Peptides against a protein of PDB entry 5JNO. Designs and how they scored, part 33

Target 1, 112 residues: chain A of PDB entry 5JNO
Amino acid sequence: MVAKFQPPPEYQLTAAELKQIVDQSLSGGDLACRLLVQLFPELFSDVDFSRGCSACGFAAKRKLESLHLQLIRNYVEVYYPSVKDTAVWQAECLPQLNDFFSRFWAQREMED

## One batch from the design tools (peptide; aimed at target 1 L26 R34 V37 R103)

Design b1_p25_3_s1 (made by RFdiffusion4, then SolubleMPNN; from b1_p25_3, 14 letters changed)
Fold by OpenDDE base, seed 3:
Structure b1_p25_3_s1 (fold): chain B 112 residues (1-112), chain A 25 residues (1-25)
Amino acid sequence: as target 1 above (112 residues)
Amino acid sequence: SAALQQRVEQVLQEYSQEQLQQRLA
């Protein structure tokens, strides 16, 4: 059988931490969104630079990358095994993730 | 920041409730 995915240490959630998020979740899609917030808070913030920083000029991409989605999916599968089916993942979680993420940034745009 | 966390949670709450209502309809 294929080896189980092991998240990098920086994205490792304990059983208790995951359970807490699950307890707050209303669905698999909702769980996915909550995991997005918990695992990748940097995706919701503007890149901060100090004056004279050599890194200035390059803003972080506001995009959900494959690694982000894979990590989220792995955790969602723990409580919603059906998302192991790609069709289910694409119907129940991916749209929700994208919609939530887009809504967040759309609201920020409206406030400017 | 705390302000950012609150914003994220607010959007999440609104979205999650919206999705729930759609599922129940």
Scores: peptide ipSAE 0.489, ipTM 0.891, DockQ to the pose 0.885
OpenDDE base, seeds 1, 2, 4, 5: peptide ipSAE 0.485, 0.485, 0.489, 0.484; ipTM 0.890, 0.889, 0.890, 0.889

Design b1_p25_3_s2 (made by RFdiffusion4, then SolubleMPNN; from b1_p25_3, 14 letters changed)
Fold by OpenDDE base, seed 1:
Structure b1_p25_3_s2 (fold): chain B 112 residues (1-112), chain A 25 residues (1-25)
Amino acid sequence: as target 1 above (112 residues)
Amino acid sequence: SKELEELVQQVLEEYSEEQQREREE
């Protein structure tokens, strides 16, 4: 048996919170993108935390890591159980997440 | 921060609408 994945406390959503996001979503891929924005707003920020503290050695991350993807997938599975199949996840959610995230940063770089 | 949030939301909605159009075509 595989151990159940438990999200970190700061990334836990109640059933009501998740339902609200689902009600705004048009598909599993759309839900995944909306979850990305809600769960990980820090991934969209270019704030330099080292500006205030040069000694902290903080490095900004602009990539989706396995933990982010796994957490999003777990929530998407609640309303779209088919994404438990890796092939479905890779076809319906991963491309949308990557496209949306890339589009955002392309826009940000253009405006800077 | 407010401007950033607005940009995120704008890109999200534009992408969502585009995906919807592709599904309907």
Scores: peptide ipSAE 0.616, ipTM 0.923, DockQ to the pose 0.849
OpenDDE base, seeds 2, 3, 4, 5: peptide ipSAE 0.614, 0.613, 0.613, 0.615; ipTM 0.923, 0.922, 0.922, 0.923

Design b1_p25_3_s3 (made by RFdiffusion4, then SolubleMPNN; from b1_p25_3, 11 letters changed)
Fold by OpenDDE base, seed 4:
Structure b1_p25_3_s3 (fold): chain B 112 residues (1-112), chain A 25 residues (1-25)
Amino acid sequence: as target 1 above (112 residues)
Amino acid sequence: SAELQALVEQVLEEHSAEQEAARLA
């Protein structure tokens, strides 16, 4: 049996916080994107931000890693149980997450 | 930064608008 995923404290949303995000969401994929923004603002930070700080060890990443996706999926499942099906998750949420994240960085590249 | 946050929100709104359009279609 696989242990239940427990998010780190900094990524733990209360029921009220999650509901607020859900109320702003139009779909499971939209909810996923909003969760991405709320949970992982560091993924949108400038990669060069931490370049001047060698001591903090912080490094911005431009990739959605498995842990990010797993955490988002866990929250999305609360209101969209259908994403428990991997096929649904891959068809409905992952493409939207990837498109949203890619669009953001594409815009950043043009503005830099 | 404020500029970065604005860009995030802009892209998010564009995504949401697309979802709304899909819902209405």
Scores: peptide ipSAE 0.576, ipTM 0.913, DockQ to the pose 0.808
OpenDDE base, seeds 1, 2, 3, 5: peptide ipSAE 0.574, 0.576, 0.570, 0.568; ipTM 0.913, 0.913, 0.912, 0.912

Design b1_p25_3_s4 (made by RFdiffusion4, then SolubleMPNN; from b1_p25_3, 15 letters changed)
Fold by OpenDDE base, seed 3:
Structure b1_p25_3_s4 (fold): chain B 112 residues (1-112), chain A 25 residues (1-25)
Amino acid sequence: as target 1 above (112 residues)
Amino acid sequence: SAALEARVQQVLAEHSAQQQAARAA
């Protein structure tokens, strides 16, 4: 018997917090995108270099990693149980997440 | 920053609008 997944404390949403996001969502994929914004705001910002560092050549990778996706999926599953099916997750949520994320960065690249 | 937050919310709003339109079709 496997216990229910518990997210890390920094990514733990209360029922009320999750409900608030769900109330704004129109679909499982839409909910996924909103969760992405709420849980991982750092993915939408440029990396700030440490003060005084002139030698840092760090460029953050702009990608959705497995842990990000798994955490989002776990919350989406609460209100959209069908995403337990990997095929549904890949057809309904992943494309929307990728499109949303890529669109954001594409717009940023075009503006500056 | 406020500007970044606004950008994120704008893209999110656009995505949600697309979802609404798709449901209406």
Scores: peptide ipSAE 0.536, ipTM 0.902, DockQ to the pose 0.854
OpenDDE base, seeds 1, 2, 4, 5: peptide ipSAE 0.537, 0.536, 0.533, 0.530; ipTM 0.902, 0.901, 0.901, 0.900; seed 1 fails the geometry check

Design b1_p25_4 (made by RFdiffusion4)
Pose (drawn by RFdiffusion4):
Structure b1_p25_4 (pose): chain A 97 residues (1-46, 62-112), chain P 25 residues (1-25)
Amino acid sequence: MVAKFQPPPEYQLTAAELKQIVDQSLSGGDLACRLLVQLFPELFSDRKLESLHLQLIRNYVEVYYPSVKDTAVWQAECLPQLNDFFSRFWAQREMED
Amino acid sequence: STTLEETIQETLEEFSTEKLEEAES
């Protein structure tokens, strides 16, 4: 309806790059976690799992799991897994010391 | 930087494995 949305260049993946991540993914939720690591490594250094970031991941995930266009599917499968992956990463880091 | 990347990957692999085992159960 309104405009062409494209992510910033630093978050743009080629179709080839996206296909490769998908090929390694076990599920839509795993794909979502792998995309979080590939697209946003700055989120893991010294939370900001904020809406624009999550939507970008969702947009990529939907290319191969179109049922994720249903917000209930996104909330049931991908979103809890992303938040738990992120929480677990940071707790693991907290506990190193 | 490399250590951080390894930690991210280890966390991802272990976490994904646990989710796969849960889905199979």

Design b1_p25_4_s1 (made by RFdiffusion4, then SolubleMPNN; from b1_p25_4, 17 letters changed)
Fold by OpenDDE base, seed 4:
Structure b1_p25_4_s1 (fold): chain B 112 residues (1-112), chain A 25 residues (1-25)
Amino acid sequence: as target 1 above (112 residues)
Amino acid sequence: SSALQRKVQETLDQFVAEQQARRLA
């Protein structure tokens, strides 16, 4: 058993903020994608420098990390408790997140 | 930037619309 995940302060949503996003959402997968956009706008921008090395200017990878996914799932569970089941999360939300995120970057690559 | 956020939102809107259309079909 793992202790309850506590989001970092910058990713802590109030009940009102979460409800506003939920009200815009039509499904758990939709909610997950909207949470991705709202919580992690930095994942949609070019990263010129990594935290570990300012001198090399290495860009961060364009990927959804476990921490991002865990945080999103925790919020989705509030209104879609079924995603507590890993099978449901992997069928309803995770594919939507990956497809949406991949589509965005694929479009960006075509524009450049 | 605001332009980036607009692009993200547009991509999201299109993506969601397509998903809903497939569910109805």
Scores: peptide ipSAE 0.618, ipTM 0.924, DockQ to the pose 0.823
OpenDDE base, seeds 1, 2, 3, 5: peptide ipSAE 0.618, 0.618, 0.618, 0.617; ipTM 0.924, 0.924, 0.924, 0.924; seeds 1, 2 fail the geometry check

Design b1_p25_4_s2 (made by RFdiffusion4, then SolubleMPNN; from b1_p25_4, 16 letters changed)
Fold by OpenDDE base, seed 4:
Structure b1_p25_4_s2 (fold): chain B 112 residues (1-112), chain A 25 residues (1-25)
Amino acid sequence: as target 1 above (112 residues)
Amino acid sequence: SSALQQRVQQTLDEFTAEQQAAALA
């Protein structure tokens, strides 16, 4: 049995905060994209988190990782319980997230 | 930055517009 995912404090949304995002959302996929923007603004930035640290070797990544997707899915499930089904998540939300995220970076690469 | 926020929001707006149009079609 997989343990319930508990988000880190910096990614904990209140019911009111989540509802505000939901109220602006047109679908589960749209909600997922809005959550991506709200929860992980660092994924849209070129800032290196280790600019002052030469020893840690940490570097910012421009990709959606398992923990990002898991957290987003958990919030989406609150209002779109159908995404508990992995097939629905992969059909309705993942393509939207990847599309949105790739569009952003494709546009940035054309400008930079 | 403000410029970054604007770019993110612009992408989101365009994406949302496409979703809205698809829902109406």
Scores: peptide ipSAE 0.539, ipTM 0.900, DockQ to the pose 0.810
OpenDDE base, seeds 1, 2, 3, 5: peptide ipSAE 0.538, 0.536, 0.536, 0.536; ipTM 0.900, 0.899, 0.899, 0.899; seed 2 fails the geometry check

Design b1_p25_4_s3 (made by RFdiffusion4, then SolubleMPNN; from b1_p25_4, 14 letters changed)
Fold by OpenDDE base, seed 3:
Structure b1_p25_4_s3 (fold): chain B 112 residues (1-112), chain A 25 residues (1-25)
Amino acid sequence: as target 1 above (112 residues)
Amino acid sequence: SAALQQQVQQTLDEFSQQQLEERLA
């Protein structure tokens, strides 16, 4: 028997919560972006640094790590099973996630 | 903050709409 992956409790969505996000989504890639916002709001927050550690904090908190992506993919595949194929995930979802995430921070950099 | 959340949502909405338009083109 193969063990099923279970997300950490802090990143667990109920069926109703997931459905609500899906209902707002236009595609698998769009769903992925919405899940990113819901699951990991801390990635969009301004980073508070102590003096002398701004560089490390900036780089660390503005990256989509493997765990983030895996958790998102697990939920996306519930309604878009095609993303179980890595090629589809990389073509349809990963670019959307990266573009969205980059766009957000690019906009923030332009704000005074 | 509320302002930050709104900004995230706005970016998401604009991005989503753009992606949809690109798919339909």
Scores: peptide ipSAE 0.558, ipTM 0.911, DockQ to the pose 0.939
OpenDDE base, seeds 1, 2, 4, 5: peptide ipSAE 0.557, 0.555, 0.556, 0.556; ipTM 0.911, 0.910, 0.910, 0.910

Design b1_p25_4_s4 (made by RFdiffusion4, then SolubleMPNN; from b1_p25_4, 16 letters changed)
Fold by OpenDDE base, seed 1:
Structure b1_p25_4_s4 (fold): chain B 112 residues (1-112), chain A 25 residues (1-25)
Amino acid sequence: as target 1 above (112 residues)
Amino acid sequence: SSALQQRVQQVLEEFTAEQEAERLA
């Protein structure tokens, strides 16, 4: 028996919380972007987690990792089952996630 | 940060509005 993937407690949304986000969304891609903002606000911060550690070699990256994408996809599937198809996920959600995330950081760099 | 959250929301709303317009065109 293989257990179904379950989000870590810090990234779990109740049905009511998810419904609130869905009510603001116009598409699966839009929902994905809104979930990105709600689940992972730390990805949009300038906080340097390696500050004060010259030896650990850790560096914060402005990158969407596989775990982030998997968590978002799991929630999107609840209301948009078509994204279970990888081709649909790659056509409808991934480009919007990447473009939104890139746009945010590009604008921040222009302001610096 | 409230200021950061406001920035993120502004970019989000502008971006998703553009995507919606493109999809409907």
Scores: peptide ipSAE 0.628, ipTM 0.926, DockQ to the pose 0.809
OpenDDE base, seeds 2, 3, 4, 5: peptide ipSAE 0.627, 0.628, 0.626, 0.620; ipTM 0.926, 0.926, 0.925, 0.925

Design b1_p25_5 (made by RFdiffusion4)
Pose (drawn by RFdiffusion4):
Structure b1_p25_5 (pose): chain A 97 residues (1-46, 62-112), chain P 25 residues (1-25)
Amino acid sequence: MVAKFQPPPEYQLTAAELKQIVDQSLSGGDLACRLLVQLFPELFSDRKLESLHLQLIRNYVEVYYPSVKDTAVWQAECLPQLNDFFSRFWAQREMED
Amino acid sequence: SLEEEALEELLTEAKEAGEAYAEAH
């Protein structure tokens, strides 16, 4: 309807790059976590799993798991897994010391 | 399980990616 949306260049993946991540993914949720690591490594250094970031991941995930266009599928599969992956990463870091 | 092993590896990768980002900045 309204416009062409493209992510910033630093978050743009080629189709080849996306296919490779998918090939290694066990599920839609795993794909979502792998995309979080590839696209947003700054989120893991010294939360900001904010809406624009999550939507970008969802957009990529939908290319191969189109049922994720249903918000209930996104919320049932991918979103909990992303948040738990992120929580677990940070707790692991907090516990190192 | 396979899913748990893959998750542990992915968490390690996320840590390493975050450390590489911090070093670059």

Design b1_p25_5_s1 (made by RFdiffusion4, then SolubleMPNN; from b1_p25_5, 13 letters changed)
Fold by OpenDDE base, seed 4:
Structure b1_p25_5_s1 (fold): chain B 112 residues (1-112), chain A 25 residues (1-25)
Amino acid sequence: as target 1 above (112 residues)
Amino acid sequence: SSAAEHEERLLEEARAAGEEYERRH
């Protein structure tokens, strides 16, 4: 048995909050992108990714991690149950998320 | 196009979200 994914409290959306996001969304992929912005604004900032260990050279990279994606998928499934199918998730949501995120930072890099 | 404009709006929202996060941290 696989345990149900439980989001941390800071990423727990109420039904009303989720509905607001859904009402603005055109598709499951679009919903996924909106959830990314809503849940993880830090991924669109320079603050967290500027942090690192000067001693060990570790630096956080601007990337979508598995935990981010799992959490987003969990919410998308509420209104788009078809994404429970991994093939659908990989076809309809993951490309949109990756493209959106990469376009964001590509645009920011052009401004630097 | 409408689709392109929609994406641009979301990108702007993402920018705003990141900037707000920066103001708080």
Scores: peptide ipSAE 0.676, ipTM 0.940, DockQ to the pose 0.888
OpenDDE base, seeds 1, 2, 3, 5: peptide ipSAE 0.674, 0.674, 0.675, 0.674; ipTM 0.940, 0.940, 0.940, 0.940; seed 5 fails the geometry check

Design b1_p25_5_s2 (made by RFdiffusion4, then SolubleMPNN; from b1_p25_5, 15 letters changed)
Fold by OpenDDE base, seed 3:
Structure b1_p25_5_s2 (fold): chain B 112 residues (1-112), chain A 25 residues (1-25)
Amino acid sequence: as target 1 above (112 residues)
Amino acid sequence: SSMERHMEQLLEEAAAAGEEWERKN
Protein backbone atom coordinates (compact mmCIF):
# COMPACT_ATOMS: atom_id res chain seq x y z
CA MET B 1 0.00 0.00 0.00
CA VAL B 2 1.27 3.44 -0.96
CA ALA B 3 1.27 6.06 1.75
CA LYS B 4 -0.71 9.23 1.17
CA PHE B 5 1.16 12.48 0.83
CA GLN B 6 1.19 14.55 3.97
CA PRO B 7 2.23 18.18 3.81
CA PRO B 8 4.76 19.49 6.30
CA PRO B 9 3.14 21.06 9.36
CA GLU B 10 4.15 24.56 8.29
CA TYR B 11 2.11 24.14 5.11
CA GLN B 12 -0.98 22.47 6.51
CA LEU B 13 -4.35 24.05 5.94
CA THR B 14 -7.44 23.17 7.90
CA ALA B 15 -10.50 22.05 6.03
CA ALA B 16 -12.16 25.36 6.85
CA GLU B 17 -9.21 27.38 5.60
CA LEU B 18 -9.06 25.43 2.37
CA LYS B 19 -12.81 25.69 1.91
CA GLN B 20 -12.63 29.45 2.28
CA ILE B 21 -10.00 29.69 -0.42
CA VAL B 22 -11.98 27.37 -2.68
CA ASP B 23 -15.12 29.43 -2.25
CA GLN B 24 -13.23 32.47 -3.47
CA SER B 25 -11.75 30.68 -6.47
CA LEU B 26 -13.06 30.73 -10.03
CA SER B 27 -11.34 27.54 -11.15
CA GLY B 28 -8.64 25.06 -10.32
CA GLY B 29 -6.04 27.33 -11.80
CA ASP B 30 -7.27 30.29 -9.81
CA LEU B 31 -7.31 28.16 -6.69
CA ALA B 32 -3.73 27.17 -7.39
CA CYS B 33 -2.65 30.80 -7.56
CA ARG B 34 -4.47 31.65 -4.36
CA LEU B 35 -2.86 28.71 -2.62
CA LEU B 36 0.51 29.89 -3.85
CA VAL B 37 -0.07 33.20 -2.12
CA GLN B 38 -1.41 31.67 1.08
CA LEU B 39 1.14 28.91 1.50
CA PHE B 40 4.27 30.68 0.33
CA PRO B 41 4.10 34.41 1.02
CA GLU B 42 7.89 34.44 1.20
CA LEU B 43 8.03 33.96 -2.56
CA PHE B 44 6.44 37.38 -3.00
CA SER B 45 8.52 39.36 -0.54
CA ASP B 46 10.75 42.22 -1.56
CA VAL B 47 12.97 44.78 0.13
CA ASP B 48 10.10 47.17 0.72
CA PHE B 49 7.97 44.50 2.34
CA SER B 50 10.76 43.29 4.57
CA ARG B 51 11.63 46.82 5.54
CA GLY B 52 8.05 47.78 6.22
CA CYS B 53 7.34 45.07 8.76
CA SER B 54 9.91 43.71 11.17
CA ALA B 55 7.44 41.22 12.61
CA CYS B 56 6.40 39.56 9.36
CA GLY B 57 9.33 40.19 7.03
CA PHE B 58 10.34 37.50 4.58
CA ALA B 59 13.40 36.79 2.51
CA ALA B 60 12.79 37.22 -1.19
CA LYS B 61 12.95 34.02 -3.18
CA ARG B 62 11.84 34.24 -6.78
CA LYS B 63 11.60 30.59 -7.76
CA LEU B 64 8.81 28.05 -7.84
CA GLU B 65 10.26 24.74 -6.79
CA SER B 66 8.90 21.23 -7.16
CA LEU B 67 7.86 21.06 -3.53
CA HIS B 68 5.81 24.24 -3.87
CA LEU B 69 4.01 22.87 -6.89
CA GLN B 70 3.41 19.47 -5.34
CA LEU B 71 1.90 20.96 -2.22
CA ILE B 72 -0.38 23.21 -4.22
CA ARG B 73 -1.48 20.35 -6.46
CA ASN B 74 -2.35 18.20 -3.48
CA TYR B 75 -4.75 20.82 -2.19
CA VAL B 76 -6.20 21.67 -5.59
CA GLU B 77 -7.05 18.05 -6.34
CA VAL B 78 -9.26 17.90 -3.25
CA TYR B 79 -11.84 20.04 -5.00
CA TYR B 80 -10.70 19.62 -8.60
CA PRO B 81 -9.88 15.94 -8.91
CA SER B 82 -9.20 16.29 -12.62
CA VAL B 83 -5.77 17.68 -11.79
CA LYS B 84 -4.80 14.22 -10.61
CA ASP B 85 -4.24 13.75 -14.30
CA THR B 86 -0.81 15.20 -14.97
CA ALA B 87 -1.87 16.37 -18.40
CA VAL B 88 -4.67 18.43 -16.87
CA TRP B 89 -2.39 19.81 -14.19
CA GLN B 90 0.14 20.86 -16.80
CA ALA B 91 -2.45 22.32 -19.13
CA GLU B 92 -4.56 24.25 -16.64
CA CYS B 93 -2.84 24.95 -13.34
CA LEU B 94 0.86 25.12 -14.12
CA PRO B 95 0.56 27.76 -16.83
CA GLN B 96 -1.60 29.91 -14.59
CA LEU B 97 0.82 29.57 -11.70
CA ASN B 98 3.80 30.43 -13.84
CA ASP B 99 2.07 33.34 -15.51
CA PHE B 100 0.86 34.76 -12.23
CA PHE B 101 4.21 34.40 -10.53
CA SER B 102 6.15 35.78 -13.48
CA ARG B 103 3.83 38.73 -13.92
CA PHE B 104 4.12 39.59 -10.26
CA TRP B 105 7.87 39.88 -10.38
CA ALA B 106 7.85 41.57 -13.75
CA GLN B 107 5.61 44.28 -12.34
CA ARG B 108 7.73 44.68 -9.24
CA GLU B 109 10.85 44.93 -11.35
CA MET B 110 9.36 47.89 -13.16
CA GLU B 111 8.27 49.54 -9.94
CA ASP B 112 11.64 49.17 -8.23
CA SER A 1 -0.59 44.15 9.45
CA SER A 2 1.76 44.71 6.56
CA MET A 3 1.72 41.01 5.79
CA GLU A 4 -2.06 40.94 5.69
CA ARG A 5 -2.18 43.92 3.35
CA HIS A 6 0.48 42.37 1.17
CA MET A 7 -1.36 39.07 0.94
CA GLU A 8 -4.61 40.84 0.19
CA GLN A 9 -3.00 42.59 -2.74
CA LEU A 10 -1.57 39.31 -3.99
CA LEU A 11 -4.96 37.66 -3.80
CA GLU A 12 -6.44 40.48 -5.83
CA GLU A 13 -3.76 39.99 -8.45
CA ALA A 14 -4.37 36.25 -8.41
CA ALA A 15 -8.07 36.80 -8.92
CA ALA A 16 -7.41 39.11 -11.84
CA ALA A 17 -5.06 36.59 -13.38
CA GLY A 18 -7.64 33.86 -12.98
CA GLU A 19 -10.32 35.90 -14.65
CA GLU A 20 -8.04 36.66 -17.55
CA TRP A 21 -7.16 33.00 -17.97
CA GLU A 22 -10.80 31.96 -18.02
CA ARG A 23 -11.58 34.62 -20.59
CA LYS A 24 -8.77 33.61 -22.92
CA ASN A 25 -9.21 29.84 -22.65
Scores: peptide ipSAE 0.315, ipTM 0.845, DockQ to the pose 0.084
OpenDDE base, seeds 1, 2, 4, 5: peptide ipSAE 0.305, 0.308, 0.305, 0.300; ipTM 0.839, 0.842, 0.838, 0.836

Design b1_p25_5_s3 (made by RFdiffusion4, then SolubleMPNN; from b1_p25_5, 12 letters changed)
Fold by OpenDDE base, seed 1:
Structure b1_p25_5_s3 (fold): chain B 112 residues (1-112), chain A 25 residues (1-25)
Amino acid sequence: as target 1 above (112 residues)
Amino acid sequence: SAAEEAEARLLAEAAAAGEAWEEEN
């Protein structure tokens, strides 16, 4: 069996923190987008770490990776258990995440 | 702070995106 997904310590949310985000959310898809912003602010940053840090070799990437999506899904499942079904996740949450993230960067590129 | 304002803006945009999606679907 595949081991239960464990979020990295820096992305742990308490029950109270998650509840606060849920209270502001209108749907599972909306909750997913709010979690994206709260958990991964680095994905929305213009900071170029590849140029700023020669010692660590870190390169800033503006992509939603499997770890990001799985972590968001795990939190959404707490209040929207139906997203445990992959078909529901792909219909209700994943399109909203992709649209929101893509629109954000498209807008920023046009403004700059 | 500037960081807090940026976070608030992103959350507002996320909410608007969610509402627009629900109206279209």
Scores: peptide ipSAE 0.110, ipTM 0.686, DockQ to the pose 0.085
OpenDDE base, seeds 2, 3, 4, 5: peptide ipSAE 0.073, 0.099, 0.104, 0.109; ipTM 0.614, 0.678, 0.681, 0.684

Design b1_p25_5_s4 (made by RFdiffusion4, then SolubleMPNN; from b1_p25_5, 11 letters changed)
Fold by OpenDDE base, seed 2:
Formats: sequence, structure tokens, C-alpha cells
Structure b1_p25_5_s4 (fold): chain B 112 residues (1-112), chain A 25 residues (1-25)
Amino acid sequence: as target 1 above (112 residues)
Amino acid sequence: SAEEAHMEALLEEARAAGEAFELAH
């Protein structure tokens, strides 16, 4: 039996907050990217600061960690149940998340 | 393309989020 994943308190979204993000999203992959921005704004800043999540521990600079991805997936599956299938998650969401995150920092490097 | 324009919008949102985070800390 797989235990239900419980988000840390600092990353909790109300139903209304999640719905608002979903309403702005075109797909599960798009929703994943929006959730990344909303839940982890620190990943898009030059200053790395942990929110003190015991589950996250030390956050690597400019890196998407497994816990980030797992949390995002759990929210995405609320409205896109198909991502419960790992194959769908890996085909529709993971590549988009990685591309989005990589493009962000690549763009910032070009500005520097 | 529409996809590229959409990606640019997401990138702008991310930039704004990061900057807001920096100002708050």
C-alpha cells in the first residue's frame, strides 16, 4: 500500500487557489510549469533561500529536485488523473518542466 | 508560434516570481 503524499504546510494550496491556476492552464504540462512558479519562486531567483521544509532539506541551487516534482505531480493529477500513469507524466509533464526551467536560466545567462 | 508565445509568457511569470521573492527576503 502506497501512503498518500502530504504536502508540507508551506506548500499547501487551497482548492480555490489550485482551481485558479488550473483555469489559467492549457494542459497538464502547462499546469505543472505554473505550479512550479507558484510553489517554488525561489528557484527563479538569484538568491537561494530555503523555506525551512524538513522534507526538502538543503535545496540545490538552480536544480529541480525529486520532491519538487512529486509535489507538482500530486497537484496536477487532481485535474489531470492521467498523470498518475508514469508514462504519461514522463511524456507530457517532465519534459515541459525541464525545458521550461532550463530555458529560464539559459535566458538569464545570456543577459549576464 | 502560439506555443512559443505561451512559453514566453510563462518565462515572464517566472521572472516576476523570482524578483518578488528577492524583494521579500
Scores: peptide ipSAE 0.672, ipTM 0.944, DockQ to the pose 0.839
OpenDDE base, seeds 1, 3, 4, 5: peptide ipSAE 0.669, 0.671, 0.671, 0.669; ipTM 0.943, 0.943, 0.943, 0.943

Design b1_p25_6 (made by RFdiffusion4)
Pose (drawn by RFdiffusion4):
Structure b1_p25_6 (pose): chain A 97 residues (1-46, 62-112), chain P 25 residues (1-25)
Amino acid sequence: MVAKFQPPPEYQLTAAELKQIVDQSLSGGDLACRLLVQLFPELFSDRKLESLHLQLIRNYVEVYYPSVKDTAVWQAECLPQLNDFFSRFWAQREMED
Amino acid sequence: EEALEEKIEETLEEFSNEQLEEAEE
């Protein structure tokens, strides 16, 4: 309806880059976690899993898992896995010291 | 930076394997 949305260049993936991540992905949730690592490594250095970030990941995930267009699927599969992956990463970091 | 990247990948591999095992049950 309204406009063409494109992510900032630093978060733009080529179709070839997206296909490669998908090929390594075990599931939609795994794909979502891999995309979080590839797109937003600054989120892992010295939370900000904020809405724009999650929507960008969801947009990429939907190219190959179109059922993720259903918000219930996104919330049942991908979103818990992203938050638990992120929580686990940070707890593991907290515990290193 | 290299150690942080390795840690991210280890966390991702560990987490993904647990999710796969749970999905097979």

Design b1_p25_6_s1 (made by RFdiffusion4, then SolubleMPNN; from b1_p25_6, 15 letters changed)
Fold by OpenDDE base, seed 4:
Structure b1_p25_6_s1 (fold): chain B 112 residues (1-112), chain A 25 residues (1-25)
Amino acid sequence: as target 1 above (112 residues)
Amino acid sequence: DEELRARVEAVLAEHSAEQAARAAE
């Protein structure tokens, strides 16, 4: 049995906070994108945490990782239970998340 | 950063508009 995913404290949304985001959402995929913005604003930032550290080799990543997607999916499932089906998640939410995130960075690349 | 926030919201608005259009079909 896989243990229930527990988000880190900094990513724990209250019922009221989640409802507010849901009220602004038009679909499960739209909700997923809004959750991405609210939960992981650092993914949209140019901040490099390696500043001043030449030894650690740390570099900020500009991609959606499994942990990000898992957390978003858990919240989306609360109001869109159909995304519990992996096929639905991959057809409805993942493409929208990837498109939204890619559009953001594509625009930044053109302006930089 | 207000500028960064505005950029994110602009892209989000585009996405939401597309979703609204699909819902209207």
Scores: peptide ipSAE 0.508, ipTM 0.888, DockQ to the pose 0.759
OpenDDE base, seeds 1, 2, 3, 5: peptide ipSAE 0.507, 0.505, 0.507, 0.508; ipTM 0.889, 0.889, 0.888, 0.889

Design b1_p25_6_s2 (made by RFdiffusion4, then SolubleMPNN; from b1_p25_6, 15 letters changed)
Fold by OpenDDE base, seed 1:
Structure b1_p25_6_s2 (fold): chain B 112 residues (1-112), chain A 25 residues (1-25)
Amino acid sequence: as target 1 above (112 residues)
Amino acid sequence: SSRLQQLVEQVLQEHSQEQAERAAE
């Protein structure tokens, strides 16, 4: 038996909070994108650890990690149980998340 | 920042519009 996944406290949504986001959503994929914005605003911030440090060339990677995706999926499943099927998740939600995230950064990079 | 949030909302709106069109098919 595998322990139930529990989000970190900073990513825990109440039923009311989740319902509010759902009410704004048109589909499971749309809900996923809205959850991405609400849960992980830090992923949309320009974090450059090399700024101000000539000796450090490290920059935060701008990617959706497994943990982020898992958390989003868990919430989406509450109202769209079909995403429990991995094939549905990969066909409906993942492409939309990736497209949304990529479009954001593409536009962000074009703003100088 | 406000500008950053505006960009996020802009991209989100574009996505939502596409989903609305899909749902209408």
Scores: peptide ipSAE 0.560, ipTM 0.903, DockQ to the pose 0.781
OpenDDE base, seeds 2, 3, 4, 5: peptide ipSAE 0.558, 0.558, 0.558, 0.553; ipTM 0.903, 0.903, 0.903, 0.902

Design b1_p25_6_s3 (made by RFdiffusion4, then SolubleMPNN; from b1_p25_6, 16 letters changed)
Fold by OpenDDE base, seed 4:
Structure b1_p25_6_s3 (fold): chain B 112 residues (1-112), chain A 25 residues (1-25)
Amino acid sequence: as target 1 above (112 residues)
Amino acid sequence: SAALQERVQQVLEEYTAEQEEQRRL
């Protein structure tokens, strides 16, 4: 039996913290985007991504990884149980997450 | 930084506002 995924301590939200985010959210997709910002601010920082090897030129890609998406989905499920269905998750939350994240970086690249 | 968080929040609010408007149309 595979145990349910538990978030790392750094990404654990209390019920009060989650409720605060939910109170600002108008939909499951909106909640997902807000969770992205709150849980993973490092994904929006150039400095944090430049942490790669200076000698080899390795840099982390500006992409949402499965771990990030899984954590967000787990929290969204608390208030939007329908996202337990993968089809609903892929229709209502995942596109908005990707669109928002891509929009942010697209704007940043135009300013640089 | 505070400036970065402000920028992220701005983009977030603009995007979510657009999505909300689209749902109403």
Scores: peptide ipSAE 0.658, ipTM 0.934, DockQ to the pose 0.800
OpenDDE base, seeds 1, 2, 3, 5: peptide ipSAE 0.656, 0.657, 0.649, 0.652; ipTM 0.934, 0.934, 0.933, 0.934; seed 5 fails the geometry check

Design b1_p25_6_s4 (made by RFdiffusion4, then SolubleMPNN; from b1_p25_6, 15 letters changed)
Fold by OpenDDE base, seed 1:
Structure b1_p25_6_s4 (fold): chain B 112 residues (1-112), chain A 25 residues (1-25)
Amino acid sequence: as target 1 above (112 residues)
Amino acid sequence: SAELQARVEQVLAEYSAEQAEKAAE
């Protein structure tokens, strides 16, 4: 038997939860963006990591990491099997994820 | 934060609507 990818417990969606998100989605790319919001709300928070150490200058970067993208893709492919093709994933879902994420932060910067 | 969640969902709604419009053309 071949092992399948299993999301960490913190990012595990039930079939009912996933279906609810899918029912609100109009495309694979749209579904990907909605999953981003539901799975990783912390990526949209403005956290100050320099509070404890001003000298180190440590700050978390606002970027989507490979693990985030892989988790989202695994859920998207349940209802949109075509994203199993990397070319389809990179043409449809990945650009929309990046555009949406960038728009959020660009809009936040404009409001400051 | 409920306020942050509301902001995220607002941006999502706007973006989703724009993408849907583009796909329809």
Scores: peptide ipSAE 0.622, ipTM 0.924, DockQ to the pose 0.781
OpenDDE base, seeds 2, 3, 4, 5: peptide ipSAE 0.620, 0.617, 0.621, 0.619; ipTM 0.923, 0.923, 0.923, 0.923

Design b1_p25_7 (made by RFdiffusion4)
Pose (drawn by RFdiffusion4):
Structure b1_p25_7 (pose): chain A 97 residues (1-46, 62-112), chain P 25 residues (1-25)
Amino acid sequence: MVAKFQPPPEYQLTAAELKQIVDQSLSGGDLACRLLVQLFPELFSDRKLESLHLQLIRNYVEVYYPSVKDTAVWQAECLPQLNDFFSRFWAQREMED
Amino acid sequence: EAEEEEEAAEELLEEAKELGEELDE
């Protein structure tokens, strides 16, 4: 309806780049976690899993798992897995010391 | 299947840690 949305260049993936990540993904949730690592490594250095970030990941995930267009699928599969992956990463870091 | 998923999660966490450490440097 309204406009063409494109992510900032630093978060733009080529179709080839997206296909490669998908080929290594075990599931929609794993794809989502792999995309979080590839797109937003600054989120892992010294939470901000904020809405724009999550929507960008969801948009990529939907190219190959179109059922993720259903918000219930997103919330049942991908979103818990992303938050648990992120929580686990940070707890692991907190425990190193 | 569960062992495979756990191994893949551990490897992904190691990758996310390495990338985060590179930015901390």

